# Designs tried in a protein design run: peptides against a protein of PDB entry 7SID. Part 146

Target 1, 151 residues: chain A of PDB entry 7SID
Amino acid sequence: LHMYLMLLKELPGEEYPLPMEDVLELLKPLSNVCSLYRRDQDVCKTILNHVLHVVKNLGQSNMDSENTRDAQGQFLTVIGAFWHLTKERKYIFSVRMALVNCLKTLLEADPYSKWAILNVMGKDFPVNEVFTQFLADNHHQVRMLAAESIN

## One batch from the design tools (peptide; made by RFdiffusion4, then SolubleMPNN)

Design b2_p29_6_s4 (from b2_p29_6, 17 letters changed)
Fold by OpenDDE base, seed 2:
Structure b2_p29_6_s4 (fold): chain B 151 residues (1-151), chain A 29 residues (1-29)
Amino acid sequence: as target 1 above (151 residues)
Amino acid sequence: DEEELKKLEEELKKIIEENLKELKKLIEE
């Protein structure tokens, strides 16, 4: 886990995007990692903070690539799981803050949620609609972050 | 859970080894 998290932390941003093949390889085990540590708030927060680099890489990729679609799908599955558990009130505000940052970055890459759609329990939820729900979050800082992200 | 974690760690280790060189090149540029 520690090695994986450190690797995620060192991912290059938009300035030097990773090949989509490398992004895909990093995402492959992510769902399992998230599942194993879904109840660990600190690990979840760390994961969400580090995958921001992945979102930036996805935004710079060729959307017509099969690997891109696969990577997007795997990433959105993870984000969807975190959002779902957030709706079930399983995560503290700091995890929700990290999730909002991920959603913000997704919206920067896909403002109209053309591909940024969360599929949870067989239902589709566009990220732009999901994001607006955090404007009504119970925690002040989460609401503020969500509001700032709109501007 | 421990066995599953161990398997996952081995998989991650392999992925890291395969991609570390390329990642370092990108970071150093």
Scores: peptide ipSAE 0.018, ipTM 0.380, DockQ to the pose 0.038
Fold by OpenDDE base, seed 4:
Structure b2_p29_6_s4 (fold): chain B 151 residues (1-151), chain A 29 residues (1-29)
Amino acid sequence: as target 1 above (151 residues)
Amino acid sequence: DEEELKKLEEELKKIIEENLKELKKLIEE
């Protein structure tokens, strides 16, 4: 876990996007890691904070490539899981804030949710619609963060 | 840093692949 978190931390930003192949490799274990530590709020927060770089990389990649679609799918699966558990009130506000930041970044890359669609329990949820739900979050800081993202 | 990142990626890949079964078992527990 520690090594993985360090790896995520060292991901290049928007100024230097990772090759999509590297993104895919990073995403492969992500689902498992998230599942293993889904009950650990601190780990989840850290993961969500670091995967912002992944979102940025996905947004800057060639959206028409197979690798991009694959990466998007893997990533969205993870985000969808976090969102689903958030709806079940499994995460504290700080984790939700990190998730909102991820969703914000996704919307910046895909404002119309052309590809940014969460599939949870067989149902599709466009991120733009998902994001608006955080405007009604129980925690004021989450609501404020979500509201700021709309501007 | 990029070179170091690649090394970490490779190491991580190996660890995950080797322990995938155990990880899945732990997830299901």
Scores: peptide ipSAE 0.022, ipTM 0.406, DockQ to the pose 0.059
Fold by OpenDDE base, seed 3:
Structure b2_p29_6_s4 (fold): chain B 151 residues (1-151), chain A 29 residues (1-29)
Amino acid sequence: as target 1 above (151 residues)
Amino acid sequence: DEEELKKLEEELKKIIEENLKELKKLIEE
């Protein structure tokens, strides 16, 4: 117990998987925050970079946990929204690159898209199918980033 | 833009800090 508490005190500056409760608390307001800043490219990019770490935490958690499933659902809602707006050409290439990194990390955790499924406008889109669409992105750097996961 | 981004980062940090405090209290009980 004392050892654990000591490790918690040293969390800042070190790579450490967040407890699922922390992940959930972070995700709760995230959807609203994304909605508020959906037109700010820099904020969107930063949000996507932050949620990248959340994905890594989700991949290291117990997938059978109810809290894990809840966190996965909340996270996928956010990613789905960014994906939807990307299809509507609302985001510049740098934001799309950040999104690709999130999708890439999701595929590492769920290569067969068993749970990594985006629901947009009532239709399900497996992340692996969504990811392949970035191979045809208009920007060369986005295409290259997407291709790195395949090769 | 930059100021709003900074505020968002601080809010996230605050949430994490509060969760850690709650966790520590739970363990000590």
Scores: peptide ipSAE 0.021, ipTM 0.395, DockQ to the pose 0.036
Fold by OpenDDE base, seed 5:
Structure b2_p29_6_s4 (fold): chain B 151 residues (1-151), chain A 29 residues (1-29)
Amino acid sequence: as target 1 above (151 residues)
Amino acid sequence: DEEELKKLEEELKKIIEENLKELKKLIEE
């Protein structure tokens, strides 16, 4: 776990995007790690904070590439899982803050949610619609962060 | 919804099984 988290932390951001093939390799274990530690708030927060780099990489890739679509799908699966558990009130505000930051970055890359669509339990949820739900979050800091992203 | 949560967990479990080898590689590095 520690080594994997360190790898995520060291991912290049938007300034130095990774080849999509490398992104795919890094994403493959991510769902496993998230699932194993879904009940650990600190680990979840750390993961969400670090995967911001992945979002930036995906946003700069060729959307028509098969590898890009694959990477987007794998990443969105993870984000969808976190969002689903958030709706189930499984995560504290600090984890939700990290999730909102991920969603914010996704919207910056895909403002119209052309590809940023969460598929949870067989249903599609555009990230822009998902994001607006955090405007009504119980925690004021989460609401504030969400509100800042509207403009 | 507890039932929906269980379904999601099952889906993640399948992903875990499929990517176990890759997980081990990264952890061992």
Scores: peptide ipSAE 0.017, ipTM 0.436, DockQ to the pose 0.044

Design b2_p29_7_s1 (from b2_p29_7, 12 letters changed)
Fold by OpenDDE base, seed 2:
Structure b2_p29_7_s1 (fold): chain B 151 residues (1-151), chain A 29 residues (1-29)
Amino acid sequence: as target 1 above (151 residues)
Amino acid sequence: SEEEEIKKFLEELKKELEEMKKKWKEKLK
């Protein structure tokens, strides 16, 4: 986990986007890491905070390539899992805030959720619709963050 | 260059992560 988190922290910024092949390699273990630590709130928050770099990288890539679609699918699977557990009230507000930031970044790349669609339990959930649900979150900070993000 | 250093660093970490991934798969089974 620590090695993986270190990798995420050292990802190049927007000035030098990673090749999609590297993004795919980065995403491969992500689902497993998240699954192993799904009950650790601090780890989940940390993962979500660092995965923002992946979202930014995806948004700068050719979205029509097969590799891009593969990367998008793998990433959205992870985000969908976090959202699903959030709906089950398994995560504290700080984790939800980190998730909102991820969703915000996705919306910046795909404001109309053409590809940013979460598939959970066989049902599709456009990220823009998912995001609006956080405007009614039980925690005030989550609501505020969501509201500020759409201004 | 900074870019080259980052690439080298990422390559090294990828190798380490591959080994970790194997361990993770075993734990998930």
Scores: peptide ipSAE 0.017, ipTM 0.420, DockQ to the pose 0.026
Fold by OpenDDE base, seed 4:
Structure b2_p29_7_s1 (fold): chain B 151 residues (1-151), chain A 29 residues (1-29)
Amino acid sequence: as target 1 above (151 residues)
Amino acid sequence: SEEEEIKKFLEELKKELEEMKKKWKEKLK
């Protein structure tokens, strides 16, 4: 876990995106890691904070490439899982804060949710619509962050 | 046990990620 988190943390910034092939390799184990630590709030928060770099890399890539679509799919699966568990009230506010930041970054890359669509339990949820739900979050800081993100 | 499964997974992941990290460090620095 530590090594994986370090890799996420050390991803290059938006100005220097990784090749999509490398992004894919990084994303491959992500779902499993998230699943293994889904009950650990601190780990989930850390993952979400660091996965922002992945979002930035995805946003800077050619959206028409097959690798990009594959990476997007894998990434959205993870985000969808976090969102789903959030809806089931499984995560504390700090985790939800991190998720909002991820969604914010995702919306910056895809404001109209052309590709940023979460498929959870066979149903599609555009991220822009998902994001608005956090405006009504039970925790004030989550609401504030969501509100600040769209203003 | 669940702990053993997690440990096994992490060990395998660590091996793979160490190689990737080395690759990325070499490229980025």
Scores: peptide ipSAE 0.018, ipTM 0.406, DockQ to the pose 0.038
Fold by OpenDDE base, seed 1:
Structure b2_p29_7_s1 (fold): chain B 151 residues (1-151), chain A 29 residues (1-29)
Amino acid sequence: as target 1 above (151 residues)
Amino acid sequence: SEEEEIKKFLEELKKELEEMKKKWKEKLK
């Protein structure tokens, strides 16, 4: 886990987008890792913080290739899982804030949720609609972050 | 077990990602 998180952190920024093939390789274990550590708040927060680099790379891809769709799908599965557990009140505010940051980045890349759609329990939830729910979060910092993110 | 399978996968991935990391560093220089 530590090595994976470290490698995830080393992803290049927005200046040089990664080849989609590389993104896919990074995403392969992500869902399993998240599932394994879903009850560990610190690990979840760390994952969400580092996965921002992946979001940025995905958002820069204008290629409607199979690899792009695959990467987007794998990533959205992870985000959907975190959101679902948030709805079940399983995560503390710091984890929710990290999730909001991920959703913010997704909205910047896809403001109208054309591809940024979470599939949870067989139902589709556009990220823009999901994001608005955090405006009513129980924790003030989460609400503030959500409010700032839509500006 | 699921945990064992994940560990094995991560170990294999580590090798591949290390090579990718080298490529990334070279491109950023």
Scores: peptide ipSAE 0.021, ipTM 0.431, DockQ to the pose 0.036
Fold by OpenDDE base, seed 3:
Structure b2_p29_7_s1 (fold): chain B 151 residues (1-151), chain A 29 residues (1-29)
Amino acid sequence: as target 1 above (151 residues)
Amino acid sequence: SEEEEIKKFLEELKKELEEMKKKWKEKLK
């Protein structure tokens, strides 16, 4: 776990976009890691804070490629799981803050949720619609961040 | 046991991620 978190902290930013092949390799085990540590708030927060780089890479890639669609699907599955557990009130505000930041970044790349759609329990939830729900979050900082993000 | 399976999974993951980290560091130089 420590090695994984260390790697996440050193992910390249926008200045150094990752090849889609590397993104896929990163995303492949991510779902399993998230599942194993879904109850560890600190680990979840760290993961969400650092997958921002993945979102940026996905947004800069050619959305028409099969690899891009695959990466998008895997990423959205992870985000959907975090959102689902948020709906079940399983995460503290700091984790929700990190999730909002991820959703903000997704909206910047896809403002109209053309591809950024969460599929949870067989239902589709466009990220732009999901994002508005955080405007009513119980924690003031989460509400504030959500409000600032749509301006 | 479940714990052993998780441990094995994490060890394999660490190896893979370490290789990826090396590649990324080289590309960032």
Scores: peptide ipSAE 0.019, ipTM 0.404, DockQ to the pose 0.038

Design b2_p29_7_s2 (from b2_p29_7, 12 letters changed)
Fold by OpenDDE base, seed 5:
Structure b2_p29_7_s2 (fold): chain B 151 residues (1-151), chain A 29 residues (1-29)
Amino acid sequence: as target 1 above (151 residues)
Amino acid sequence: SEEEEIKKFLEELKKELEEYKKKVEEELK
């Protein structure tokens, strides 16, 4: 785990968009790690803080590519899982803050949620609709971050 | 190149994760 977290910190940012094939290779292990440590607040926070680079990379991709759609789907599955557990009150505010930042980045890339749609329990939840729910978060900083992200 | 460096990073990540998963599975037994 320690090695993974250390490597996660070294993920490339927007300065060099990853080939979609590499994104796919990254997302598969990520899902497994997220599932394994879903109840570890610190690990989840760290993961969410660093997967922002992945979100930014996906947002810059061409939607005409099948690999892009596949990668987006895999990533949205991970984000959907975090959101689902947030709805279940499983995450502290700092984790929710990190999730909001991820959702913000998704909205910047897809403001109308054409592809940014979370599928949870067989139902589709557009990120723009999911995002508005954080405006009513019980923690002040989460609400404020969500509100700031709309502008 | 930077691209090659990224690929090496990803390969290392996959390797470490696979090894870690194996250790975790063994510990859970």
Scores: peptide ipSAE 0.018, ipTM 0.438, DockQ to the pose 0.025
Fold by OpenDDE base, seed 1:
Structure b2_p29_7_s2 (fold): chain B 151 residues (1-151), chain A 29 residues (1-29)
Amino acid sequence: as target 1 above (151 residues)
Amino acid sequence: SEEEEIKKFLEELKKELEEYKKKVEEELK
């Protein structure tokens, strides 16, 4: 785990877009790791903070590419899982804030949720609709972050 | 090149994650 987190920290920013093939290679094992540590608040927060680089890369990609759609799907599966557990009140505020940051980045690239749609338990949830729910979060810092993201 | 370094990084990441997953699965048996 420590090695994974260290490597994930070294992901390049949006200044140098990753080839979509490389993004796919990274996302494939990520879902499994997230599943293994879904109950570990600190690990989840760390993962969400580092995957921001992946979100930025996905937002700058060609939407017509098959690899792009595949990568988006894999990433949205991870985000959807985090959101689902958030609705079940399984995550503390710091994890929710990290999730909001991911959602914010997605909305910057897709404000109308044309492709940013979470599939949870067989149902589709557009990220823009999901995001507005955090405006009513129980924790003031989460609400503030969500509000700032809208402006 | 920077691209090659990124590829190497991703390959190492994938390898570590797969090895870790395998280890966890073995420990759960």
Scores: peptide ipSAE 0.018, ipTM 0.453, DockQ to the pose 0.026; fails the geometry check
Fold by OpenDDE base, seed 2:
Structure b2_p29_7_s2 (fold): chain B 151 residues (1-151), chain A 29 residues (1-29)
Amino acid sequence: as target 1 above (151 residues)
Amino acid sequence: SEEEEIKKFLEELKKELEEYKKKVEEELK
């Protein structure tokens, strides 16, 4: 885990857009890691903070390619899982804030949730609607972050 | 090149994750 987190921290950001093939390869094992540590708040927060680089790359890519759609699907699966557990109140505020930042980046890339749709338990949840729910979060900082993100 | 460095990073990441996954699976058996 420590090695993974160290490597994840060194992921290239928006300064150098990754080829979509590379983004896809990064996302493949991510779901497994998230599953293993879904109950570890600190690990989840760290993962969410670092995957922001991936989100930024997704927003800058050609959305018409198969690899882009695949990468989007892989990423949305992970985000959907985090959101699902958030709805079940399994995550503390710091994890929720990290999730909001991910959703913010998605909204910047897809303001009308054309592709940014979470599928959880067989149901579709557009990210713009999901994001709006954080405006009513119980924690003040989460609400503030969400409010600032839509401006 | 920068691209090559990124590729090396990704390969190392995949390798580490796979090894870790195997370790966890073995410990759970």
Scores: peptide ipSAE 0.017, ipTM 0.433, DockQ to the pose 0.025; fails the geometry check
Fold by OpenDDE base, seed 3:
Formats: sequence, structure tokens, C-alpha cells
Structure b2_p29_7_s2 (fold): chain B 151 residues (1-151), chain A 29 residues (1-29)
Amino acid sequence: as target 1 above (151 residues)
Amino acid sequence: SEEEEIKKFLEELKKELEEYKKKVEEELK
């Protein structure tokens, strides 16, 4: 886990995004890592904070490659799982805030949710619609963070 | 274990990424 988080943290910035092939390889173990630590709030928060680099890389990539679509799909699966568990009130506010930041970054890259669509339990949920739900979050800081993204 | 396999995979990935970074740095000079 420590090594994985370190790799995520050291990803190049938006100016020099990784080749999509490398992003895809980095995403391969992500679902397993998240599953192993899904009950650890601190680890989940850390993962969500570090995957922001992946989101930025995905947002700057060309949509014309199969690898891009595959990487996007793998990432959205993970985000969808976090969102689903959030709806079931499995995560504290700090984890929800980290998730909102991920969703915010996705919306910046895809404001009309052309590809940023969460598939949970066989249903599609566009990220822009998912994001608005956090405006009614029980915790004031989560609501404020969500509101700042709209203004 | 699954965790050990992931760690081993990531070690190899790290090596590849480091090599990639070196190549990029050389090309930017």
C-alpha cells in the first residue's frame, strides 16, 4: 500500500501527463487496493486524494484510444464504488470531501459527463448529477466544498 | 498473498516509470 500511494503521489503534473499505457498499468491494482482497505477511513481518504493525479492525467488525454476508454472505465468503477458506499453512509465527512474533490476534477475535465458516468448496480449516474447530491450532504463542510465548485 | 503480489508488481512498475522519467529528462535537454 505504501509503495502504491507513493507512486500515485509522484505522478507527473498536467504539463507532462503519463502515457495512457502507463496510467492503465497504474490503475490495474487500484480496485484491489481499495477493496482491501475499504473499511479504513484514513486509507480511503489518502487513496482518494492521491488518485486526483490520475484524474488529471485522464482529463488531459486523447479520447480516441482504446487504452483511454479502458483506463477511464477502471477509474470510474472505483469512484462508483466509493460513491455507492457513501450513499450507504459508510464513510465519514473527510472521506466524502476527498470524493467530492475527485468528482470536481472529473467535472472540470468533462463538464457535460460525456464519459464521466458512474455505473452502479446496472444503472448509469452521470457525475454532474451525482455531484449535485453533495449540496445536500449532512456535513456543512461537504456542502460548502460542493457549492464552491458550482460558483 | 494478494498484497504481496501487488507490491511486487508495483516495484517493477516503479522501475519502469523511473526509466521513463530519465528518458523524458534527457529529451528535454
Scores: peptide ipSAE 0.016, ipTM 0.407, DockQ to the pose 0.031

Design b2_p29_7_s3 (from b2_p29_7, 12 letters changed)
Fold by OpenDDE base, seed 5:
Structure b2_p29_7_s3 (fold): chain B 151 residues (1-151), chain A 29 residues (1-29)
Amino acid sequence: as target 1 above (151 residues)
Amino acid sequence: SEEEEIKKFLEELKKELEEYKEKVKKELE
């Protein structure tokens, strides 16, 4: 876990996009790490905060290649899992805040959810539709963040 | 364990990413 968190902190930002091959390698263990610590709120929050760099990297690829689609799919699987657990009330507000930020970044990259579609339990959920559900979140700050992100 | 395998993998990846960052940094100087 420590190694993973350290790696996430050292990820390059938007100014230095990673080659898609590196993105794919990074995403490979991500689902497993998230699964291992799915019940640890602090770890989940930290992961979600730092994977923003991955989202930004994917959004700036501007490639219509198989590797890009593969990377997008792997990442969306992870986000979908967090979304699913959020629907089941498994995460506190601070984790939901971090998830909203991830979704916001996805929408910035794909405003019309052409590729940003979460597949959960065999059903597709466009991120723009998922995002609007946070406008009705029980926590004030989550609602505020969601509302501010629409504009 | 699975966690140990992940850590080892990430350690290797970290090294690669660090090298990448250094290369980019030099190109921007």
Scores: peptide ipSAE 0.020, ipTM 0.402, DockQ to the pose 0.031
Fold by OpenDDE base, seed 3:
Structure b2_p29_7_s3 (fold): chain B 151 residues (1-151), chain A 29 residues (1-29)
Amino acid sequence: as target 1 above (151 residues)
Amino acid sequence: SEEEEIKKFLEELKKELEEYKEKVKKELE
């Protein structure tokens, strides 16, 4: 886990995004890592904070390659799982805030949710619709963070 | 274990990424 988080943290910035092939390789173990630590709030928060780099890389990539679509799909699966567990009230506010930041970054890259669609239990949820639900979050800081993204 | 396999994979990935970064740096000089 520590090594994985270190790799995520050291990803190049938006100016020099990784090749999509490398992003895809980095995403391969992500689902397993998240699954192993899904009940650890601190680890989940840390993962969500670090995957922001992946979101930025995906947002800067060209949509014309199969690898891009594959990487986007793998990433959205993980985000969908976090969102699903959030709906089940499994995560504290700090984890939800980290998730909102991920969703915010996705919306910046895809404001009309052309590809940013969460598939949970066989049903599609566009990220723009998912994001608005956090405006009614029980915690005031989560609501405020969500509201700031709209203004 | 699954965790050990992931760690081993990531070590190899890190090595490859570092090599890539060095290559890109040389090309930009």
Scores: peptide ipSAE 0.017, ipTM 0.394, DockQ to the pose 0.031
Fold by OpenDDE base, seed 2:
Structure b2_p29_7_s3 (fold): chain B 151 residues (1-151), chain A 29 residues (1-29)
Amino acid sequence: as target 1 above (151 residues)
Amino acid sequence: SEEEEIKKFLEELKKELEEYKEKVKKELE
């Protein structure tokens, strides 16, 4: 969906918490888009960079809200897919760095991975544990970014 | 404002998605 990608690139920055309804609308088609372009490194990087604006809103929302839980689930599904493919070495370092930034934001919102848990292939992976793996990434910039992010 | 920009983005996104869905539906029929 080329038009979606174009629109995604034009996503405005965040200066205030987004309404959760808006977050859901943004996330709803995202998994499909990611699936279609999972092999396109540039598209994946772009997606990961722009979803940061959405991630920042998740930790500031009412955790008891159904919409919040839904949004968190939608987002975690996407992140889980990216992480899974990263483990299979399907992504270049620049994509991995973008993923680390997403994980960093999640950790800021949920330092102990109370809700930030990736479910991949039926198994649960707390984001804090997932994040730690990037400290041992093969690329030095990824390692450095991960190391800086835990401070 | 930022809020207006976000709203505009979402509206455009919804429009494009609906058009895309309709296109796919027609192609499958």
Scores: peptide ipSAE 0.017, ipTM 0.440, DockQ to the pose 0.025; fails the geometry check
Fold by OpenDDE base, seed 1:
Structure b2_p29_7_s3 (fold): chain B 151 residues (1-151), chain A 29 residues (1-29)
Amino acid sequence: as target 1 above (151 residues)
Amino acid sequence: SEEEEIKKFLEELKKELEEYKEKVKKELE
């Protein structure tokens, strides 16, 4: 989906929170797009960089809203997939750094991973526990970014 | 506005995805 990549780069800034309805509409196709391009490092990096906007919106939303919970679930599915493939060593350091930034933003909103829990292969993984694994990443820049995020 | 830009993005994304799905279906037939 060439157009998707073009459009993704044209996402507006984060000056104002998006309506949760818009977040949901964005997240609906995102999982499929990520799946299609899971082997393309550049596409994955681009996606992860631009979904930061979504992460920030989710962190500022009312957690009691049904739409918020739905959006959180859809987003966490995407992040979980990226993390899973990271564990399988399918992504280069630049993609992992983008993922760390997403996780960092999630932890800022939910430092104790009350809702930020990745479900991968039927198992739950709190983001705070997942995040600490990047402190031992093979690439120094990933480790540094992870360390900076903790401080 | 940012909201309008996001809506436009989403609409175009949906359009492309639908077109892609249809293309895949036709190729599999």
Scores: peptide ipSAE 0.019, ipTM 0.453, DockQ to the pose 0.026

